Peptides against a protein of PDB entry 9GMZ. Designs and how they scored, part 37

Target 1, 343 residues: chain A of PDB entry 9GMZ
Amino acid sequence: TGFPLELLTRPATERLAYFENYTVAHPRLKEVYEILMRTIAEPAGASFIFVYGASGVGKTTLRLRVEQKLTELALPKLESDRARVPVVGIEAIAPESRYFNWKEYYTRALITLEEPLIDHKFDYGVRGISRDNFGKINVESKVVAPALRRALENALIHRHPDVFFVDEAQHFGKVASGYKLQDQLDCLKSLANMTGILHCLLGTYELLTFRNLSGQLSRRSVDIHFRRYCADSPEDVQAFKSVLLTFQQHLPLAETPNLVDHWEYFYERTLGCIGTLKDWLKRVLSDALDREATTITLKDLQKRALSVAQCQKMFKEIQEGERQLSETEADVQNLRSALGLGA

## One batch from the design tools (peptide; made by RFdiffusion4, then SolubleMPNN)

Design b1_p10_4_s4 (from b1_p10_4, 3 letters changed)
Fold by OpenDDE base, seed 2:
Order: C-alpha cells, then structure tokens, then sequence
Structure b1_p10_4_s4 (fold): chain B 343 residues (1-343), chain A 10 residues (1-10)
C-alpha cells in the first residue's frame, strides 16, 4: 500500500510530515532492531552495547524505535511504579574544545531523565538542582561536574531505565590522546557499574577505536554492526532497490516518481545508507511541495544530492571501518582455530 | 523481484 491518497488534498506541511514520520522496515534495520531488543531484554551480564555503522545508516531511527517499543512495553509496570522511567536517550555533543564537556552531558541526561509528567519527584541531595513549578529540572551554572554525576547516578538508580542510550557516542573519542580516551571509558564504565544500568552507545566506525582501548569494556559489551547495503552483493542491491520502490510509493505526490530506474545514482550518492537516502528524499520532497510539483525529476534529485567529493570522503571512512571490522573478525576466527574450535 | 517493505511497526 502507498501513502493515503487523501494527503494530496492536504497542506504541504502535512504531506511532508507524513513522509518524515514514515519508516521503512528494511532488512538491516529489522535485523539490528531484533538483536538490540533481545540484548536489552537479556544482557547476560553486559554493561554496554555498542551499535556502530556508517554515518547516515539509520542509527538514530533505530534508537527512536527501540525507545518507543520499550516505553510501550513498560506502560503496565509504570502504573504500579510511579518512579520508573522505561528508557532514556541522549545525544553526545561534539566538544568545541579538546575535552568532552561532562558537565553538559550530565545536565542533559538529568533533564531528559526527569520528565515533568513523572509524578514521583525526588530530591537529588545536590544544592543548585531544583524543579520549577512545572516539575522541569533546573541546574544552576555553579553546580560542578562531580555533583552532577552523583545526581545522575542517583536518578538512574531511582528511575531504573531498561537502557541508557547515547547517540553520536564517537564524540567521547575526539580527545587528542589515547590516555584521555581511556579516562572517558573508565568514567562511562564507572557510571554503568555504580547504577547497574545497561548503556547503549550508538555511533560511527570511530566508536571502534573506543571499543578497542578497553579490554575490560570489551568483556562486558555486546557489539552490533549496523551494516550498509553493499553493491557487490546481489541480495543487498535487491534490498536497496526494494527500499527505493517502497519510498516512491510513500512520497505524497500526484505522480509516483520512478526512483528504482535511478538506483545506481541513488547508490552512488548514499553509499547504501538508508538514512542518507531518506534525508535526501525529504529535501527533494520539500522542494517539490514548495513548487506545487506533481512529481520528482532527476534534476530535482541532483539539486539536493551530496557532492561527489562528500561521497568520496564518506566512502573512505566506511572502507576504513569495514577494514577494521574484517581484521577483527579474522582475528576472532584465528583465535577460534588456535583454540581447536571449528571455523 | 523487488519487495515492497512494510512500515516499521513496533
């Protein structure tokens, strides 16, 4: 089934919002979703989940769908436990300085965890953390990072989410020295251990550098590779074309555009990343709706495409990440063979 | 053959 035909009579804003909110259940997203949901339900003593993949593969979409599902599954329990939050998700900010801003991180985490609509309010025992008349948390500028950490630890223990999500988690790794990166890992490890809350870090392949530095985190972590679609796999090409077919049926335009015939151009400019594809199509749809156009043309696509230079840069970053993973997979296989475990 | 994927439903 395509988009609801009634949308053709609706304002451009409603037509755009429909497409923005539409998520395709493509094979890689479904696979990673099932693995992530299972791992959250049965962490088997893990303290961390690492979800890594290309920029624009769809990690944020995955996070939001898992957050929604965990919230839905928790609703019956939230009636009896007024203190509980089912899930918390934040985005790590790229530091402007050589140092990650932990004060900002803890503040954002506290604000996200302490929804005003939660009836059960508790005291953090930290001077300069308060709630306004609407129950919204306020953190005074004088509150120091160690006090905010303690407040977050207490909040996570009290609210007991099934998982704590950190999106764009590669930003923890942007510290100029490997030593400082270890300190960030030890800080996160300590937070997970003190709270007993499972942490899920989502990020680019730069997150692999973070994973490899802590042999102790690797023992207490589950890894999930969110793969792109590869043009050298006939199955992946078929899946990518099927995503294009699905999106063309869900663009709320009077004439269905033929995206599938341009699949190679879409692949060239997305590298098989469905998030990049979705965002490209959103921009093109917005331009088409603003012009009251009946369809999308190749020229409309070209106007909003990533440049060849941007794609070449992104592809080099992907190739390096995929290479590092392939080496790790080979090392695991070599270790298994050396242990007398079958290949 | 190409497949029309369903919406992602939770």
Amino acid sequence: as target 1 above (343 residues)
Amino acid sequence: SLTLYPPFTI
Scores: peptide ipSAE 0.541, ipTM 0.956, DockQ to the pose 0.888
Fold by OpenDDE base, seed 5:
Structure b1_p10_4_s4 (fold): chain B 343 residues (1-343), chain A 10 residues (1-10)
Amino acid sequence: as target 1 above (343 residues)
Amino acid sequence: SLTLYPPFTI
């Protein structure tokens, strides 16, 4: 099974869109999806879910698929409860400053919650928050962060999403000099507690700092590690090759490229991260379509590959995160042994 | 053997 052959007669834009919209149900994505969906359905008193993993592992793809599923599952209830939003997902922005911009965060969250599918104009009681004629939230520059927070709390209570997603959540770790990361965590914890809404923070291994700093959050959080494929695992190598095999069948080109034969090069330049792989293949496909090429070559791949220097930097960040997790696992085992529970 | 993974269906 491959791409629909009819795509070969379609415009380059449609061919590219097909591949862009194609998501491989690879083992790690499926596993994390199932864990995340179960945790959202049965949070067991958790207020937070932390989803951490390498950049380009596919966290945004995971989020979007969960958002789609939660929306689909909520459709029958949304007909009766026009105020409800089943899920809200935002990306935390890297601040231009060294400090996380809470005002921007609250503004983006409010805008996302109030996207115009909801006819119900709710006045959140905050001066300088208005809706345009299309129902889009407008936040005046004069509105201060505490007022935006109250508006977001009211919005979350009123809209009652099953989960609030924050992608790139490592950006909460960007605190001012003299401020504690704990204050950011307490802010998030307070938002979750005041609204009763489960928060899911997705991000890099920098989210492990949140796990370590808040012994109180640890009691009310579920951790989900979105692992990359590792070259030292034969099973992971087989899965990674199988992803390449799947993608090569779904590249809408006249001649199926042999990606699998280049698996080591793909691994070298993606570090086993399927999002990075997909983005790379998308760029290469775009170039091939622009040239009306019948296939893609190793030379085409090389043109759009991440540099060795980029890969080395990314790999160091991954190794540090994986090390911290391995140490934590060892510490748990040591604690169990010290408690007489056995390893 | 390599596996063809299905599309991620919701």
Scores: peptide ipSAE 0.552, ipTM 0.957, DockQ to the pose 0.905
Fold by OpenDDE base, seed 4:
Structure b1_p10_4_s4 (fold): chain B 343 residues (1-343), chain A 10 residues (1-10)
Amino acid sequence: as target 1 above (343 residues)
Amino acid sequence: SLTLYPPFTI
């Protein structure tokens, strides 16, 4: 199975859009998707889900696929409950200042939760929040962060999503002191407790710092590790090569490129992260389509590759995160052994 | 052997 051959006669924009919308059901994505969907359906009193893994592993792709599935599953109920939103997802933004911008966070969350397509309009109970003629939320500059928080709490209670997603959630941790990080975690915990809405934080291994700082969050959280493919595992190497084989058949080019023969170079420049791989191939495909090229070459790949310096930095961040997880797993085993629970 | 993975269908 490959791309539809009729795409070869279509505009470059349609050919690129095909590849952009194409998602490979690779083993790690499928596994994490199934765990996440099950955990959302049966949270068992959890208030948080942490999804952590390398940058570019595919967490945003996972989120978007779960959001789509939850929306599809909710459609029959949404016909009767026009106030309900099945899922809400936002990306946490890196603060421009030394402090996390809660006003911006609450504003983005409200705008996303209260999209114009919602028929049943809600009163936020906050002056200076309105809808325009297109149903888009407008927040006046005079509205302060505590008022926006109350508006978001009320909106989350009224819309009752099955989950609230926060992508790039490591950006909450970008505070100058551990004390300020605890205050932010307590703020998020309070929001989840006040609304009764399950929160899913997706991010890098920097999210492990959040897990470790709040023993109270750990009691009410589910952890999901989205692993990269590792070159020291023959099974992971075979899966990574199989992803390359799949992508090469779904590049809408006249001549199928042999990506598999270059698997080591792809691994070197992606660190086994399929999101990084897909984004690299998108850039290379775009360049090939702009030139009306019949295929892609190693030179075309090299032109759009991450630099060795970027890969070395990313690899150090991954190794530190994987180390912290391995230490935590060892500590759990040591604790179980010390308690006499056996291995 | 290498595997051709299906599209991620919801």
Scores: peptide ipSAE 0.542, ipTM 0.956, DockQ to the pose 0.890
Fold by OpenDDE base, seed 1:
Structure b1_p10_4_s4 (fold): chain B 343 residues (1-343), chain A 10 residues (1-10)
Amino acid sequence: as target 1 above (343 residues)
Amino acid sequence: SLTLYPPFTI
């Protein structure tokens, strides 16, 4: 099935919005989604889920789809429990300093938990936290990080989300020293323990460094590797080509572009990352719609492609992450062998 | 053979 043909008579904004909202159920996304949903439903005493993978693999798309599903599943309960929030998701901000801004983190988390659909007034017991007339949380500048933490703990307990998502969670690791990183890990661990709320940290392979620093977090965490498609795997190449086939049918243009014939070029400039591919196609579609073009050409693709230098940098970061995972797998095998467990 | 993947339906 392709896009609705009626879109060809619609404004460029509606045509672009259709493609933006279109998500391909590609194998890796489906697999990671199923694992993540199962882990959220049955955490088995885990306090953390780590979802790691290449930049542009589709982690944000995964998060949004899980948030939507958890919301849908919670709807029957939300009718009876108006205090409950089914899911909360924030993005960690890159620290401007060698220190993570916990005050900003707690403020953003509180604002997100207290979005206007919540009729239930909650008093945080913290002076300088209020709701405006639109139900948005206002935090006065005088409120200190320890008070914001207590407010967030109380809010998380009261709202009881099934999971707390933190996107770009590698930013917790961007600290001046290993000791400060341990303190941040202990801070997150304490927040999860005090609230009883499962935390899902999504990030790049830099998140592995964060995971490996705390043997105690490792014992209470589930790991989910969101893999890219690899050109050395025939199955992955076939899946990647099938994603291109699917996207070409869902570009709302008068003439269906042949993206599949250019699969190698798409692979070269996305490294098998479907989020990067979708963002690229979105930019190219926008340009085509602005020109009232009937189709997309290779020149249109080239104009919006990542540079070779960008791809080389991204590929080095991917290779380092994949190497670290392979070493970890070897370490597990070595540990099993040393324990007298069969490989 | 290539596969046309469905939309990600929740």
Scores: peptide ipSAE 0.547, ipTM 0.957, DockQ to the pose 0.894

Design b1_p10_5_s1 (from b1_p10_5, 6 letters changed)
Fold by OpenDDE base, seed 1:
Structure b1_p10_5_s1 (fold): chain B 343 residues (1-343), chain A 10 residues (1-10)
Amino acid sequence: as target 1 above (343 residues)
Amino acid sequence: PLTLFPSFDD
C-alpha cells in the first residue's frame, strides 16, 4: 500500500503531516513494542523497565505508540473511572548543573498527570499547587521539592497509570559523583515503591551506566535493547532496504522516489537508525513540497543529510554502547560457568 | 526479496 493519492491535491502541510504521522512497523520496532507491551501488562514484580538504544533508533516513536495503545485499551475503564490516567510520559531535562533538578522533574510530571482531560479535581494536600481555569496545574515558586514529591506520589497513586515513561533518562546519570547518582537511583526507586507505579526509563546507551550502579534496581528491572540495523547482518540489511521501500511508497509525491537504490548512502548517514532516517526524509520531503517538486533527488537527500563528522561521532557512541552490552553478556556467561551452569 | 512493512495503524 502507498499513500492516499488524494494527498497530491492537498496542501503541503497535510502532505507533510501524513508522513510525520506515518510509522513503519519495521521488525525491531515491532519486537521492542511487543516486549514492552507484554512487560507493562505483566511486570512480574519489576518496578523498572530500561529501554536503551542508539540516539535516533526510534525510542520516542516506540513510547508514543505504546502510550496510544495503552490509552485505547484503557478507554472502557476510563468511562467508569474518571480519575484514572492510563499512561504518563515525560522527558528528563539535561541538568544545567552537576545536580539533577528534582523540583522541575516533579513539576513536569504533575503537569503531565493533570492534563485537561481529567474532570476529577484532586487536592494534592500541598499549598501552592492549583489548577487554572483550563485545568492546567500551576505550581507556585515557593513549593519545595519534598512537597512536590509528595504531591506527585499522591497523584500517581490516585491516577494509577499502567506505566510512567521517562524519556531521555540518561540525564539522571549526568551528575558530579557516583554517590549522587546512587541517591538519585534511590529516589526513583522510592518513588516507584511508594506509588506502586511501574517506571519505564528510555534513553541512550548512557542509561547502562545508570542501570549498572544499583544491583537492587537490576533485580527489579527488565531490560529492553532497542537495536539498530547492522550492515554486517544480511537480515538487517534486507530489513533496512525494506524500510526504505516502504517509506518511498508513503512519500506523498507525484513520482515515487527510488530510495532503495541509495540504501548504502542512507545506511552511511543513519547508521541503521530508523528514527534518524524518518527525520531525514521528513526534512527532504518538506523541502520538496516547498518547491512543488514531483520527486526527491540524490541532491535533495545530500542537502539534508547528517555530516560525516556527525555520523562518526554517533557511530563511536553506538560502538561504545554495543561493546558494553557485549561485555555484560560475556560476564553473564562467565558467571554461569563459574556457577557450574552450562553456557 | 524486499518486503513492504505495514503501518502501525494498519
Scores: peptide ipSAE 0.505, ipTM 0.949, DockQ to the pose 0.866
Fold by OpenDDE base, seed 2:
Structure b1_p10_5_s1 (fold): chain B 343 residues (1-343), chain A 10 residues (1-10)
Amino acid sequence: as target 1 above (343 residues)
Amino acid sequence: PLTLFPSFDD
């Protein structure tokens, strides 16, 4: 089924919002979603989940869909346990300095965890953390990072989410020395251990550097590779074309654009990343709606495409990440062979 | 053959 035809009579804002909220259940997203949901339900002693893949592959979309589903599944339990939050998700911020801002991280986590609509208000036992008249958490500037950490630990224990999501988690790795990166890992490990809450870190292939530094985290972590579609795989090309076919049916325009005929150009400018594709189509749809256009043309696509230089940079980053994973897979196979487990 | 994928909410 395509978009609801009634949208053609609706304001441009509603038409755009429909497409923005629309998510294609493409094979890679569905696979990673099922693995992630299963791992959250049955962590088997894991304290961490690492979800890594290319920039624009759709990791944020994955997170939001899992958060939605966990919330829906928790609703019956939330009636009996008014202190519980089913899931918490934050985005890690790129540090302006050489040091990750833990104070900001803890503050954002507390604000996100302590939704005003939660009836059961928690006392953090930390001076300078309060709630306003609307139940919104306020953290005074004088509160130090160790106090915020204790407040977050207590809040996570009390609210007991099924998982704590950290998006853009590669930003923990942007420290100038490998030693400082280890300290960040140990800090996260300590937070997960003290709270008993499963942490899911989503990020680019830069997250692999973070994962590889802690042999202790590797033993208590599950890895999920969110792969892009590859042009050298006939199955992946068919899936990518099928995504284009699906999106063209869900663009709320009077005339259905032929995106599939331009699949090579879409692949060239997205590298098989569906998030990049979706964001490109959103920009092009917005421009088309602003012009009251009946369809999208190749010229409209070209106007909002990533430059060849941007794509070349992104492709180098992808190739390096895929290479590192391939080497790791080969090392695992070599280890298994050396152990007599077979290939 | 190309396939129409469902919505993720379906």
Scores: peptide ipSAE 0.499, ipTM 0.949, DockQ to the pose 0.864
Fold by OpenDDE base, seed 4:
Structure b1_p10_5_s1 (fold): chain B 343 residues (1-343), chain A 10 residues (1-10)
Amino acid sequence: as target 1 above (343 residues)
Amino acid sequence: PLTLFPSFDD
């Protein structure tokens, strides 16, 4: 299986769009997808799901695929319940200030939840929130964060999504003190409790700090580790090479590039993160299409690779996160042994 | 042996 050969006669924009929309069902993505879908369907009293893993592992791809699937599964019910939104997903933004901008967060969440395509309009119960002639939400500058929170709580209750996704959720942790982080976690917990909506926070290993700070969140959370492929595992190396083999068949070029022969270089510059790999290949494909090239070369790959310094920084962040997880797993085993539960 | 993975939409 490969790309449709008719793409070779199509514009560069269509060829690039094909590859952008293409997603490899690699083992780690499939595993995490199945766990996440099952957990959303049967949360068993959980209020939070934490999905953590390396930057560029593919968490945004996971989110988008889950959002698509939840929407598809809800379509038959949405015909009868025009008020319902099956899923809502936002990206948390790094605060411009030393403090997390809750007003911006609530505004973005409301805008995303209350998209113009929703037939059944809802009254937010808050002055200064309106819809324009196109059905887009407008929030006046005078509306304060507590009022936006109430509007979001009401909207979440009314629309009743199966899950509320927050991507890049480590940005909630960018506060100057551990106390402020606890206040933010308590705020999120309160929002989930008040609405009854399951929250899924996706982010880097910095999310582990959130898990550790709130023993109360830990009792009502499900943890999902989205692992990278590790070079010290023969099975992971084989899977990573198989991803390269799959991508080379789906690059809409006249001559199939041999990506597999360069697997070590791909691993060096992606750290086993398939999202990073896909984004790299998109950049290289775009450059090749702009030049009307028949294939991609090692030189083309090198031109768009992350620098060694970037990879070294990313690898240190990954190693610290993987270390923290291994320590937590060891602590659980030690606790079980100390309780006499056996290994 | 290396394997081809399916598309996620397949």
Scores: peptide ipSAE 0.490, ipTM 0.948, DockQ to the pose 0.865
Fold by OpenDDE base, seed 3:
Structure b1_p10_5_s1 (fold): chain B 343 residues (1-343), chain A 10 residues (1-10)
Amino acid sequence: as target 1 above (343 residues)
Amino acid sequence: PLTLFPSFDD
């Protein structure tokens, strides 16, 4: 099974779009997806889900697939309840300033909640928030952050999503010197408590710092570790090679490239992160299509590879995150042993 | 043996 052969006669834009939309159901993605879907369906009093893992492991892909599935499952109910939004997903933006821009965050969240062709005009109870003639939310410059927060709380209560996703959530941790990361968490916790909406924060291992700061959040949070494939695991190496085999069959080129033979080079430049791999292959495919090339060569791969310096930086960040998790696992074992529970 | 993984949409 591979790409539809008809794509070879289609424009480069359509061929690229096929590969962009293609998602390999690799074992780690499937596992994390099943855990996340179960947790959203039965949060058991949790207010937060933390999904953490390496940059480029595939967290955004996970989010988008969960959003799609939750939307599909909600469709029959949305016919009767046109006010409901099944899921909301936003990306946190790195602050340009030393502080997180809550006004922008609330504005983006409101826009995302109201983007669906929801015929039902909701009164946000805040002057200076309106819908334009195209149904887009307009927020006047005079609207202050506390008013936008109230508008978001009201919108979340009214739309009642099953989950509120925040991707790149490590950006909440980018606070100025003197601002506490705790204040950002307390703000999010307050929003979740006031709305009754489950929040899912997706991000890098920097999210582990959030987990450690609040013993109250730990009791009300579910943690999901989205692991990369590790070269020291024969099973993980086999899975990674199988991902390469799958991608090579889904590159809409006249000649199937042999990606598997270069698996070590792919691993060196992706660190076992499938999102990084997919993005690399997208860039290389785009270049190949622009040249009307019949296949992808090693030279084409090398032109779009991350530098060794970039990979070394990413690997240090991964090792630090994996170390922190390993220490936590050891602490759990030590606690169990101290309680007289078998390790 | 290597395995072809399905699409996530399948």
Scores: peptide ipSAE 0.503, ipTM 0.949, DockQ to the pose 0.890

